Peptides against a protein of PDB entry 4AID. Designs and how they scored, part 18

Target 1, 242 residues: chain A of PDB entry 4AID
Amino acid sequence: FDIKRKTIEWGGKTLVLETGRIARQADGAVLATMGETVVLATAVFAKSQKPGQDFFPLTVNYQEKTFAAGKIPGGFFKREGRPSEKETLVSRLIDRPIRPLFVKGFKNEVQVVVTVLQHDLENDPDILGMVAASAALCLSGAPFMGPIGAARVGWVDGAYVLNPTLDEMKESKMDLVVAGTADAVMMVESEIQELSEEIVLGGVNFAHQQMQAVIDAIIDLAEHAAKEPFAFEPEDTDAIKA

## One batch from the design tools (peptide; made by RFdiffusion4, then SolubleMPNN)

Design b1_p9_6_s2 (from b1_p9_6, 7 letters changed)
Fold by OpenDDE base, seed 2:
Structure b1_p9_6_s2 (fold): chain B 242 residues (1-242), chain A 9 residues (1-9)
Amino acid sequence: as target 1 above (242 residues)
Amino acid sequence: ARPPFGTVR
């Protein structure tokens, strides 16, 4: 087993990104851990385009499996079947920032699957899932111009809090999820209670600053563990420089 | 080897 691991301190918590132990059949696979919350992200992409494919066929599936829910009070017996509202929302949170980062003209099927393996009831697996999905794509060899980072920002006692716990979020006047590259904010999703635009914009900036350590960690992991870049030549070479 | 996509520093 060629296991590669990156560990960083992030918001006062240990973030671990690991590859090479599980899901080795995927193009990229990352086990991400923060606290006792654990997610597996896998990225798989087709090595050819389907005849007549006119759009980029990206599918993102976030899943909180019932075995991970064993610690969640109220134990949602998710029947096998339709994704929950949460799973649908988080799948979109992951999709939104990654979709525009694929090289223009790439129309091979891409599947990103994020599976919650464990939940500590403190660290939400959504942010961790975004980070893990980014890392899995960077490892895959797919023409993905990531990484993205992600962060949740709270506003507690008049200060920004990076990735507040579920308990801290009860006291937070802000639930701000940001995803971005090193250079750009790609996605913002926010629920805000009576805060100024200045505080919210400051929260976006805070998130973008704090996710740089995650972006750097993904790059470091990819430098050691990524597959060879897929030999994709877009018809328009200017599309790689954009 | 070419660097991974997006990871060029």
Scores: peptide ipSAE 0.346, ipTM 0.886, DockQ to the pose 0.354
Fold by OpenDDE base, seed 4:
Structure b1_p9_6_s2 (fold): chain B 242 residues (1-242), chain A 9 residues (1-9)
Amino acid sequence: as target 1 above (242 residues)
Amino acid sequence: ARPPFGTVR
């Protein structure tokens, strides 16, 4: 197997991005690990547009498989067939920042699937899933103007905490999820307990700063392992209005 | 080779 791996220290944890071992049939596939939490992101895109396609058909599916959920108390009763509330929310968290980054006029079907393979009960797979999805898209050759990074920020004992553990989150006055490019914040989702706007804005800035190392790691991985960019030229939609 | 989309520094 031609395995490419990037490893960084991130928020006091080892982040590993790996490609080339699993899901080689996808356009992009990344196995991401932080602590003992492991996710597989796959990106697949159609090589042509469907006739009459008028919108960009992006689908993002985040899934926690029963084997990973078997370590989570209560995970045994996920009835087959409907995403949990968490899976639905995380799918949206991944979708929101990536959707705007596709080249305008690209209307080929894109499917991103993030599968939680292992959960350590410390590191939430949502942030890891966002990172893995970004990396998988960058490897795929799809006309995706990523990467995005992502970070969760907590506020514990009067300080920002990057990617707080599930236990640290119990003491956190903030659950702030940020995703962005190197240059811009693309998405903010926040649950805040009686914090000033200044602290929240500082949290967004902290997240955006801390995700740069992840963005750089994805770029490094893509430079060594990405497929050839899909030959896509956006139709000049302004030329049709003349 | 063309660099990946968005990875041009």
Scores: peptide ipSAE 0.330, ipTM 0.885, DockQ to the pose 0.344
Fold by OpenDDE base, seed 5:
Structure b1_p9_6_s2 (fold): chain B 242 residues (1-242), chain A 9 residues (1-9)
Amino acid sequence: as target 1 above (242 residues)
Amino acid sequence: ARPPFGTVR
């Protein structure tokens, strides 16, 4: 197996992005680890457009299934069924920043699946899932103008905290999730308790700065492990200033 | 090989 791995220190934790061991049948597949939280992201895209396809058919599915339940106290075997509220929300958090980064006119079906394999009860798999999905897309050869990075920012004891633990989040006055490219913020989602707009805007900037290390790590992994870019000519060449 | 989409430095 040609296993490629990128490891970085990020927010005082080790982030590992691995490809080449699992889900090799996908166009892109990344195993991402932070602490003992582990996610698998897979990206698959159709090599042709369906006749009469008028919209970009992107599907994102985030799943915290029963595989993680062996380490989650009280995680009884929930029957595989309807996504939880969390799974639905996180699927949207991943979808929102990646959707606009596909090349205009690309209307081939794209499926991103993020599966939580392990949860340490400290590191939330949502941010890790966003990072893994970005990496999987960059490896896939799909016409995706990523990578995106992602970060959660807390406000604890009058300071920004990058990717606070679930316990630190109980004391946080901010739950700010940001996703973006090297150059732009693409998505902000925030729950805020009694903080000034200045602190919140500072949190967005902090997140965007801190995610650059992740973006660089995905680029480095992709330079070594990405598939050949899919031969796609956009309808509107003016939109692709590569 | 063509560089990956979005990863052109």
Scores: peptide ipSAE 0.279, ipTM 0.863, DockQ to the pose 0.344
Fold by OpenDDE base, seed 1:
Structure b1_p9_6_s2 (fold): chain B 242 residues (1-242), chain A 9 residues (1-9)
Amino acid sequence: as target 1 above (242 residues)
Amino acid sequence: ARPPFGTVR
């Protein structure tokens, strides 16, 4: 097994990105670990466009598996079949910053699947899932102009907290999720309790600064483990309008 | 080998 691993310290926690052990049939596959929370991200893309495809067919699915449910608060045995509200929300959080970063004119089917394998009840799998999905796409060879990083920012006792625990979040006046590239913020999602715009903007900047270490870690992993970039040349669609 | 998409520093 040729296993490649990148490990960084991030917000006082160890982040591990691993490839080459699981899901080798995918174009990209990453196991991401923070604390005892573990996610598997897989990326698969079609090597041709379907006849008559007029839009970019990206599907993102975040899933909390039943074997992780013994450590998920409120984990009733969900009958197999419908995504929860959380799974639907997190799937959108992953989709939003990723979708714009595909090369214009790429209309091959892309499927990203993030599966929670373990939950420690401290580290939320959503941020870890965003990071893992980004890494899996960068490894896949798909024409994805990532990586993205992601971070959650809390406001606890008058200070910013990077990726607050579920217990720290109970005291937080802010739940701010940010995703971005090295150069730009791509997505902000926020729930805020009576904080100034200055504190919120400072939180976005803090998140974007703190995610650079994750972006760098994904790049380092991709340099050592990525597949050859897919040979894609966008059709010059401007030449058909002349 | 070509660098991965978006990973050119």
Scores: peptide ipSAE 0.312, ipTM 0.879, DockQ to the pose 0.324

Design b1_p9_6_s3 (from b1_p9_6, 6 letters changed)
Fold by OpenDDE base, seed 1:
Structure b1_p9_6_s3 (fold): chain B 242 residues (1-242), chain A 9 residues (1-9)
Amino acid sequence: as target 1 above (242 residues)
Amino acid sequence: ARPEYGTTR
């Protein structure tokens, strides 16, 4: 087993990114751990475009499988069925920042799957899932101009909190999820209770600053474990609209 | 060398 691992301290928690043990049939696969929350992200991409494909066929699927349900609050065995509202929302949170980072004209099928393997009831697997998906894409060789980082920011007792626990979030006046590259914010999603625009903008900046350590960790992992980049040249017809 | 994809700063 050629296992590569990156470990960092992030917001007072240990973040572990691991590849090479699980899902080796994927183009990229990352096991990400924070506390006792564990997610598996896999990225698979087609090596050719389907005939007549006119749009970029990216699918993102976030899943909280029933084997993790022993630690997930409200652990009803949801039968194999329709995604929950949470699973649908988190799938979109992952999709939004990664979709624009694919090379223009790339229309091969891409599938990202994030599976929650364990939940500790403190660390939400959504942020961890965003990080893991980014890392899996960076390892895959797909024409993805990442990595992205992600962070949740709370406002508790008049201060910013990086990735607040589920219990700290009950006292938070802000649920701010930010995703971005090293250079840019790509996505903001926010629920805010009676806070000034200044505090919110400060939260976005705080998130973007704090995610740099994660971006650097993904880059370090990819330098040691990424597949060769897929040779992709966009057709000239898609270049003319620049 | 950084991969052309996924490690661009």
Scores: peptide ipSAE 0.037, ipTM 0.747, DockQ to the pose 0.359; fails the geometry check
Fold by OpenDDE base, seed 3:
Structure b1_p9_6_s3 (fold): chain B 242 residues (1-242), chain A 9 residues (1-9)
Amino acid sequence: as target 1 above (242 residues)
Amino acid sequence: ARPEYGTTR
């Protein structure tokens, strides 16, 4: 097995991004670990467009599988087939920032699957899932103009906290999830108590600064492990309007 | 070589 691994310190925690051991049949696959929370992201894309495809068919599925139920809050036997409210929300959090970054005119089917393999009850797998999905897409060869980074920001004891634990979040006046590229914020999701706009904007900036280390880690992993880029030339849609 | 996709710095 040609296993490639990137390890960084991030917010006082060890982030590990690994490829080459699991799900090698996918176009991209990344095992991501933070603390004892572990997620597997896989990216698969079709090598052709379906006849009559008029929109970009991106599907993102975040899953908390039952085999991890002994380490996942709410681990009752979820019937196969309907995502929980949490799984639906996290799938959207991953979808929102990545969807705009595909090359314009690409309409091949893309499927991103994020599976929680382990949950430590302190590190939320949503942020880790966003990072892993970004990394898996960067490794896949799909025409994806990433990577994205992601971060959660709390406001605890009058300070910003990067990726607060679930216990620290109980004391936080802010739950701010940010995703972006090196150059731009792509998505903000926030639940805020009575805080000033200045503190919230400062939180977005803090998140965007802190995610740069993750973006750099994904780039370094991709330089060593990415597949050859899929040969895709966007149709010159400007030539059809002339 | 940087992949053309997914490694835009």
Scores: peptide ipSAE 0.033, ipTM 0.733, DockQ to the pose 0.385
Fold by OpenDDE base, seed 4:
Order: C-alpha cells, then structure tokens, then sequence
Structure b1_p9_6_s3 (fold): chain B 242 residues (1-242), chain A 9 residues (1-9)
C-alpha cells in the first residue's frame, strides 16, 4: 500500500489525515483521526453528466455506523436506514461550504460519504468529517476549488476554545461551527447563549484563522496523493444568452 | 491564490 499521511497539532490535539490504505475504489478517500475519533471520508464523482441534468447533483451523507456505537451512548437504537437528526445536520454542514466550490457548470453526480469508524466521546466527528470530506474531494480529481477547513469554537470562561470537547461544550456559551477556504468564510452555524455579536464575530475570525493549518495540511496531502485532475471544461454559457 | 483543482503547487 502506498500510504500518504499528514500529521499536525491542532487545538492541542493531533490531527492525522491518511490516504491509500482504505476505500481505494473511491475517487478520493481519507481516513482522518483526532484523538481516538476516526472518520472515513470518500468522494466519488461521475465521469459524465446524466442526460437532462439541470442542477449540480451533489449528495453528502454523514453516517455514524453501529461499530462506533459501542462507544456512542444510544447508538443501539439507530434503526438501520434513517439518518439521525445529527447525521442529517452534519450532512448539511458538510454540504453547505463545499457546494459553492465546484466549478460552475459541473453537473456530474458527486457523492461524499463520511463514516464515523470510532468515537472517543471527546472529539466530535462532525468537524473531523468536514475536514476529511474536504481532503477526500481534493484528492479525487473532481473540479473542486477547495480545500475547506472547518472548526468548532466554544466560549468557555471568557475565552475562545478551538474544537471544545463534549464535556467543555457543556460549559460553553457558544457552539459555533465555521467552514471556509484559505481566503473566505463559506459557512457559519451558531448556537449562542446571551453573547454579543462582537464575541460571535470574533469567534468566526478565530475559527477561520485556526483552520488555516488544516487547509495547509490538506494541500500538502493533495500534493503527494491527489489523482490527476478530471478534464472538465465548463460550457461557456455566456455565449448562448446573447 | 486558491489552488486550482488538481493543481499540485
């Protein structure tokens, strides 16, 4: 196996991005680890557009499999076949920032699947899943203008906390999820408890700064392990509306 | 500059 790995320290935790061992049948596949939380992201894209396809058919599916449920309290009641509320939410959190980054006019089917393989009950797999999905897309050769980074920001004892643990989040007055590129914030989702707009905006900026190390790590991994770019020329739609 | 998709720096 030609395994490529990038390891960084991020928010006082080791983030590992690995490719080449698992899911080689995907266009891109990344095993991401933070603490003892482990996710597998896969990206697959169609090499042609379906006849009559009028919109970009991106599907994102975040899944917490039952093998991780031995560590996830309540995982025994996930009836096979319906995403939980969390799985639905996280799928949207991944979708929102990546969807705008595909080359305009690309209408080939894209499927991103994020599977939680292990959960440590400290590090939430959602942020890790966002990072892994970004990395998998960057490795895939799809016309994706990433990477994105992602971060969760808490507000604990009057300070920003990067990727608070589930226990730290109980004391946090903010649950702020940010995703973005090196240059721009692409998505913000926030639950806040009586915090000023200034603190929230500062949290967005903090998240965007802290995710740069992740973006750089994805780029470094892609430089060593990305597939050849898919040859895609967007149709010059500007010429037909004249 | 945003890395172009598939641009190896």
Amino acid sequence: as target 1 above (242 residues)
Amino acid sequence: ARPEYGTTR
Scores: peptide ipSAE 0.032, ipTM 0.715, DockQ to the pose 0.218
Fold by OpenDDE base, seed 5:
Structure b1_p9_6_s3 (fold): chain B 242 residues (1-242), chain A 9 residues (1-9)
Amino acid sequence: as target 1 above (242 residues)
Amino acid sequence: ARPEYGTTR
């Protein structure tokens, strides 16, 4: 097995991105770890467009599966069922920044699945899931103009905190999730408690700066482990001039 | 420019 791993220090925690061990049948697959929180992202894309496909058929599915509950205190057996509110929200958080990064005119089916394998009750798997999904897409050969990075920013004791723990978040006046490329912010989602616009904008900038290390880590992993780019030429009318 | 997708081996 050719296992590739990238490890970085990020927000005072070790982030590990691994490929080549699990889900090798996917176009891209990344096992991401921060603390003892572990997620598996898989990306699969169709090699042809369906006849009459009018829209880009991207599906993102984030799942906190029941087997992670063996380490989640109080996580009784949630039956395989409807996504939780959290799973639905996080699926959208992953979808929003990645959707506009596909090459215009690409209408092959793409499925991104993020599965929480372990949760340490300190590190939320949502940001880790966003990072893992980005990495899996970059490895897949899909016409995805990523990577994206992602970060959560808190405001604790008058300072920005990168990826606050679940306990630190109880004291945070801000829950700011940002996703972006090296060049641009793609998505902001925020819950804010009586903070100035200046602090919030500063939080977005802080997030975008801090996610660059993750973007660089995904690029480094992709340089060593990405599949050949899928041969897709958009129609001239839809060509994003690179 | 957005990073090119995939790495030509």
Scores: peptide ipSAE 0.029, ipTM 0.694, DockQ to the pose 0.187

Design b1_p9_6_s4 (from b1_p9_6, 6 letters changed)
Fold by OpenDDE base, seed 4:
Structure b1_p9_6_s4 (fold): chain B 242 residues (1-242), chain A 9 residues (1-9)
Amino acid sequence: as target 1 above (242 residues)
Amino acid sequence: AMPEYGTVR
């Protein structure tokens, strides 16, 4: 197997991005690990547009498989067939920042699937899933203007905490999820308990700063493992109005 | 110029 791996220290934890071992049939596939939480992101895109396709058909599916959930008390009763509320929310968290980064006019079907393989009960797989999805897209050859990074920011004891553990989050006055490119914040989602706008804005800036190391890690991985870019020329929609 | 599709540096 031609396995490529990038490892960084991130928020006092080891982040590992790996490709080439699993899901080799996908356009892009990344196994991401932080602590003992493990996710597999896969990106697949159609090589042609469907006839009559008028919108960009991006689908993002985040899934917590029962084997990963078997460590989570109560995980035994996820009835097959509908995403949980969490899976639905995280799928949207991944979708929101990546959707704008596809080349305008690209209307080929894109499917991103993030599967939680292991959960350590400390590191939430949502942020890891966002990072893995970004990396998988960058490896895929899809016309995606990534990478994105992502970070969760907590506010514990009057300080910002990068990717707080599930236990630290119980004491946090902020659950701030940020995703962005190197240059721009693309998405903010926040639950805030009686914090000033200044603290929240500082949290966004902190997140954006801290995700740069992840963006750089995805870039480095892509330089060594990305597929050739898919040859796509957007139809000049301005030429049809003349 | 083909847009450099890929990792935008």
Scores: peptide ipSAE 0.038, ipTM 0.702, DockQ to the pose 0.568
Fold by OpenDDE base, seed 2:
Structure b1_p9_6_s4 (fold): chain B 242 residues (1-242), chain A 9 residues (1-9)
Amino acid sequence: as target 1 above (242 residues)
Amino acid sequence: AMPEYGTVR
């Protein structure tokens, strides 16, 4: 087993990104841990385009499986079936920032699956899932111009809080999820209670600053564990220079 | 130059 691991302190919590232990059949696979919340992200991409494929076929599936809910009081017996509203929303949160980072003209099927394996009831697996998905794509060899980082920002007692716990979020006037590259904010999703635009914009900047450590951690993991880049030559090479 | 896929530094 060639297990690679990156560990960082992030928002006063230990973030662990691990590859090489599980899901070896995927192009990329990352086990991410923050607190006792654990997610598995897998990235798989087709090595050829389907005949007549006219759009980029990216599918992102975030899943909170029933076995991960063993610590959740009132544990949702999710019947095998339709994604929950949360799973659908988080799948979109992961999709939105990663979709534009694929090389233009790449139309091979890509599947990103994020599975919650454990939930500590403090650390929401959505942010961790975004980070893990980014890392899995960076390891995969897919023509993905990542990594992305992600962060949740709260506003508690007149201060920004990075990745507030579910309990701290009850006191937060802001639920701000940001995803971005080193250089750019790619996605913002926010629920805000009576805060100024200045505080919100400051929250976006705070998130983008705080996610740099995660981006760097993914890069470091990829330097040690990424597969060789998939030999993809887009028909129009001028589109790569833009 | 082929873009270095997977790691934008």
Scores: peptide ipSAE 0.037, ipTM 0.689, DockQ to the pose 0.562
Fold by OpenDDE base, seed 5:
Structure b1_p9_6_s4 (fold): chain B 242 residues (1-242), chain A 9 residues (1-9)
Amino acid sequence: as target 1 above (242 residues)
Amino acid sequence: AMPEYGTVR
């Protein structure tokens, strides 16, 4: 197996991005680890457009199913079925920043699946899932103008905290999730408790700065492990000025 | 500029 791995220190934790061991049948597949939380992201795209396809058919599915239940204390075997509220929300958190980064006119079916394989009860798999999905897309050869990075920012004891633990989040006055490219913020989702707009805007900037290390790590992984770009001519070449 | 698609150098 040709296994490629990128490891960085990020927010005082080791982030590992791995490809080439699992889900090799996908266009892109990344195993991402932070602490003892582990996610698998897979990206698959159709090599042709369906006749009469008028919209971009992107599907994102984040799942915290039974595979992680053996390591989540109190995670009884929930029957595979309807996504939880969390799974639905995180699927949207991943979808929102990646959707606008596909080349305009690309209407081939794209499926991103993020599966939580392990949860340490400290590191939330949502941010890790966003990072893994970005990496899987960059490896896939799909016409995706990523990578995105992602970060959660807390406000604890009058300071920004990058990717706070679930316990630190109980003391946090901010749950701020940001996703973006190297150049732009693409998505903000925030729950704020009695903080000034200045602190919140500072949190967005902090997140965007801190995610650059993740973006660079995805680029480095892609340079060594990406598939050849799928040959696609965009409908609007004038909008894709480099 | 959005990252160039396919800049695997």
Scores: peptide ipSAE 0.033, ipTM 0.646, DockQ to the pose 0.221
Fold by OpenDDE base, seed 1:
Structure b1_p9_6_s4 (fold): chain B 242 residues (1-242), chain A 9 residues (1-9)
Amino acid sequence: as target 1 above (242 residues)
Amino acid sequence: AMPEYGTVR
């Protein structure tokens, strides 16, 4: 087994990105771990466009498996079939920042699946899932102009907190999720309790600064483990309008 | 120019 691993310290926690052990049939596959929370991200893309495909067919699915539910608060055996509200929301949080980063004119089917394998009840799998999805796409050879990083920022006792625990979030006046590239913020999602615009903007900047270590870790992993880039030339759609 | 796919540093 050729296993590649990157480990960094991030917000006082160890982040591990691993490839080569699981889901080898995917174009990209990453196991990401923070604390005892573990996610598997897989990326698969079609090597041809479907006849008559007129839009980019990206599908992102975040899933909390029932075997992780033994640690998830409120883990009723949800009948297999419908994504929860959380799973739907997190799938959108992953989709939003990655969708614009695909090469224009790429219309091959892309499927990203993030599966929560373990939950520690401290580290939320959503941020870890965003990071893992980014890493899996960078490893895949898909025409993806990543990586993205992601971070959650809290406001606790008059200070920014990077990736607050679920317990720290109960005292937080801010739930700020940011995703971006090295150069740009791509997505902001926020729930805020009576904070100034200055504190919120400072939180976005703090998140973007703190995610650089994650972006660098994905780059380092990709340099050692990425597949060859898929040979894609966009059809010159501007030449058909002349 | 083929866009260099992947981690553009």
Scores: peptide ipSAE 0.037, ipTM 0.695, DockQ to the pose 0.556

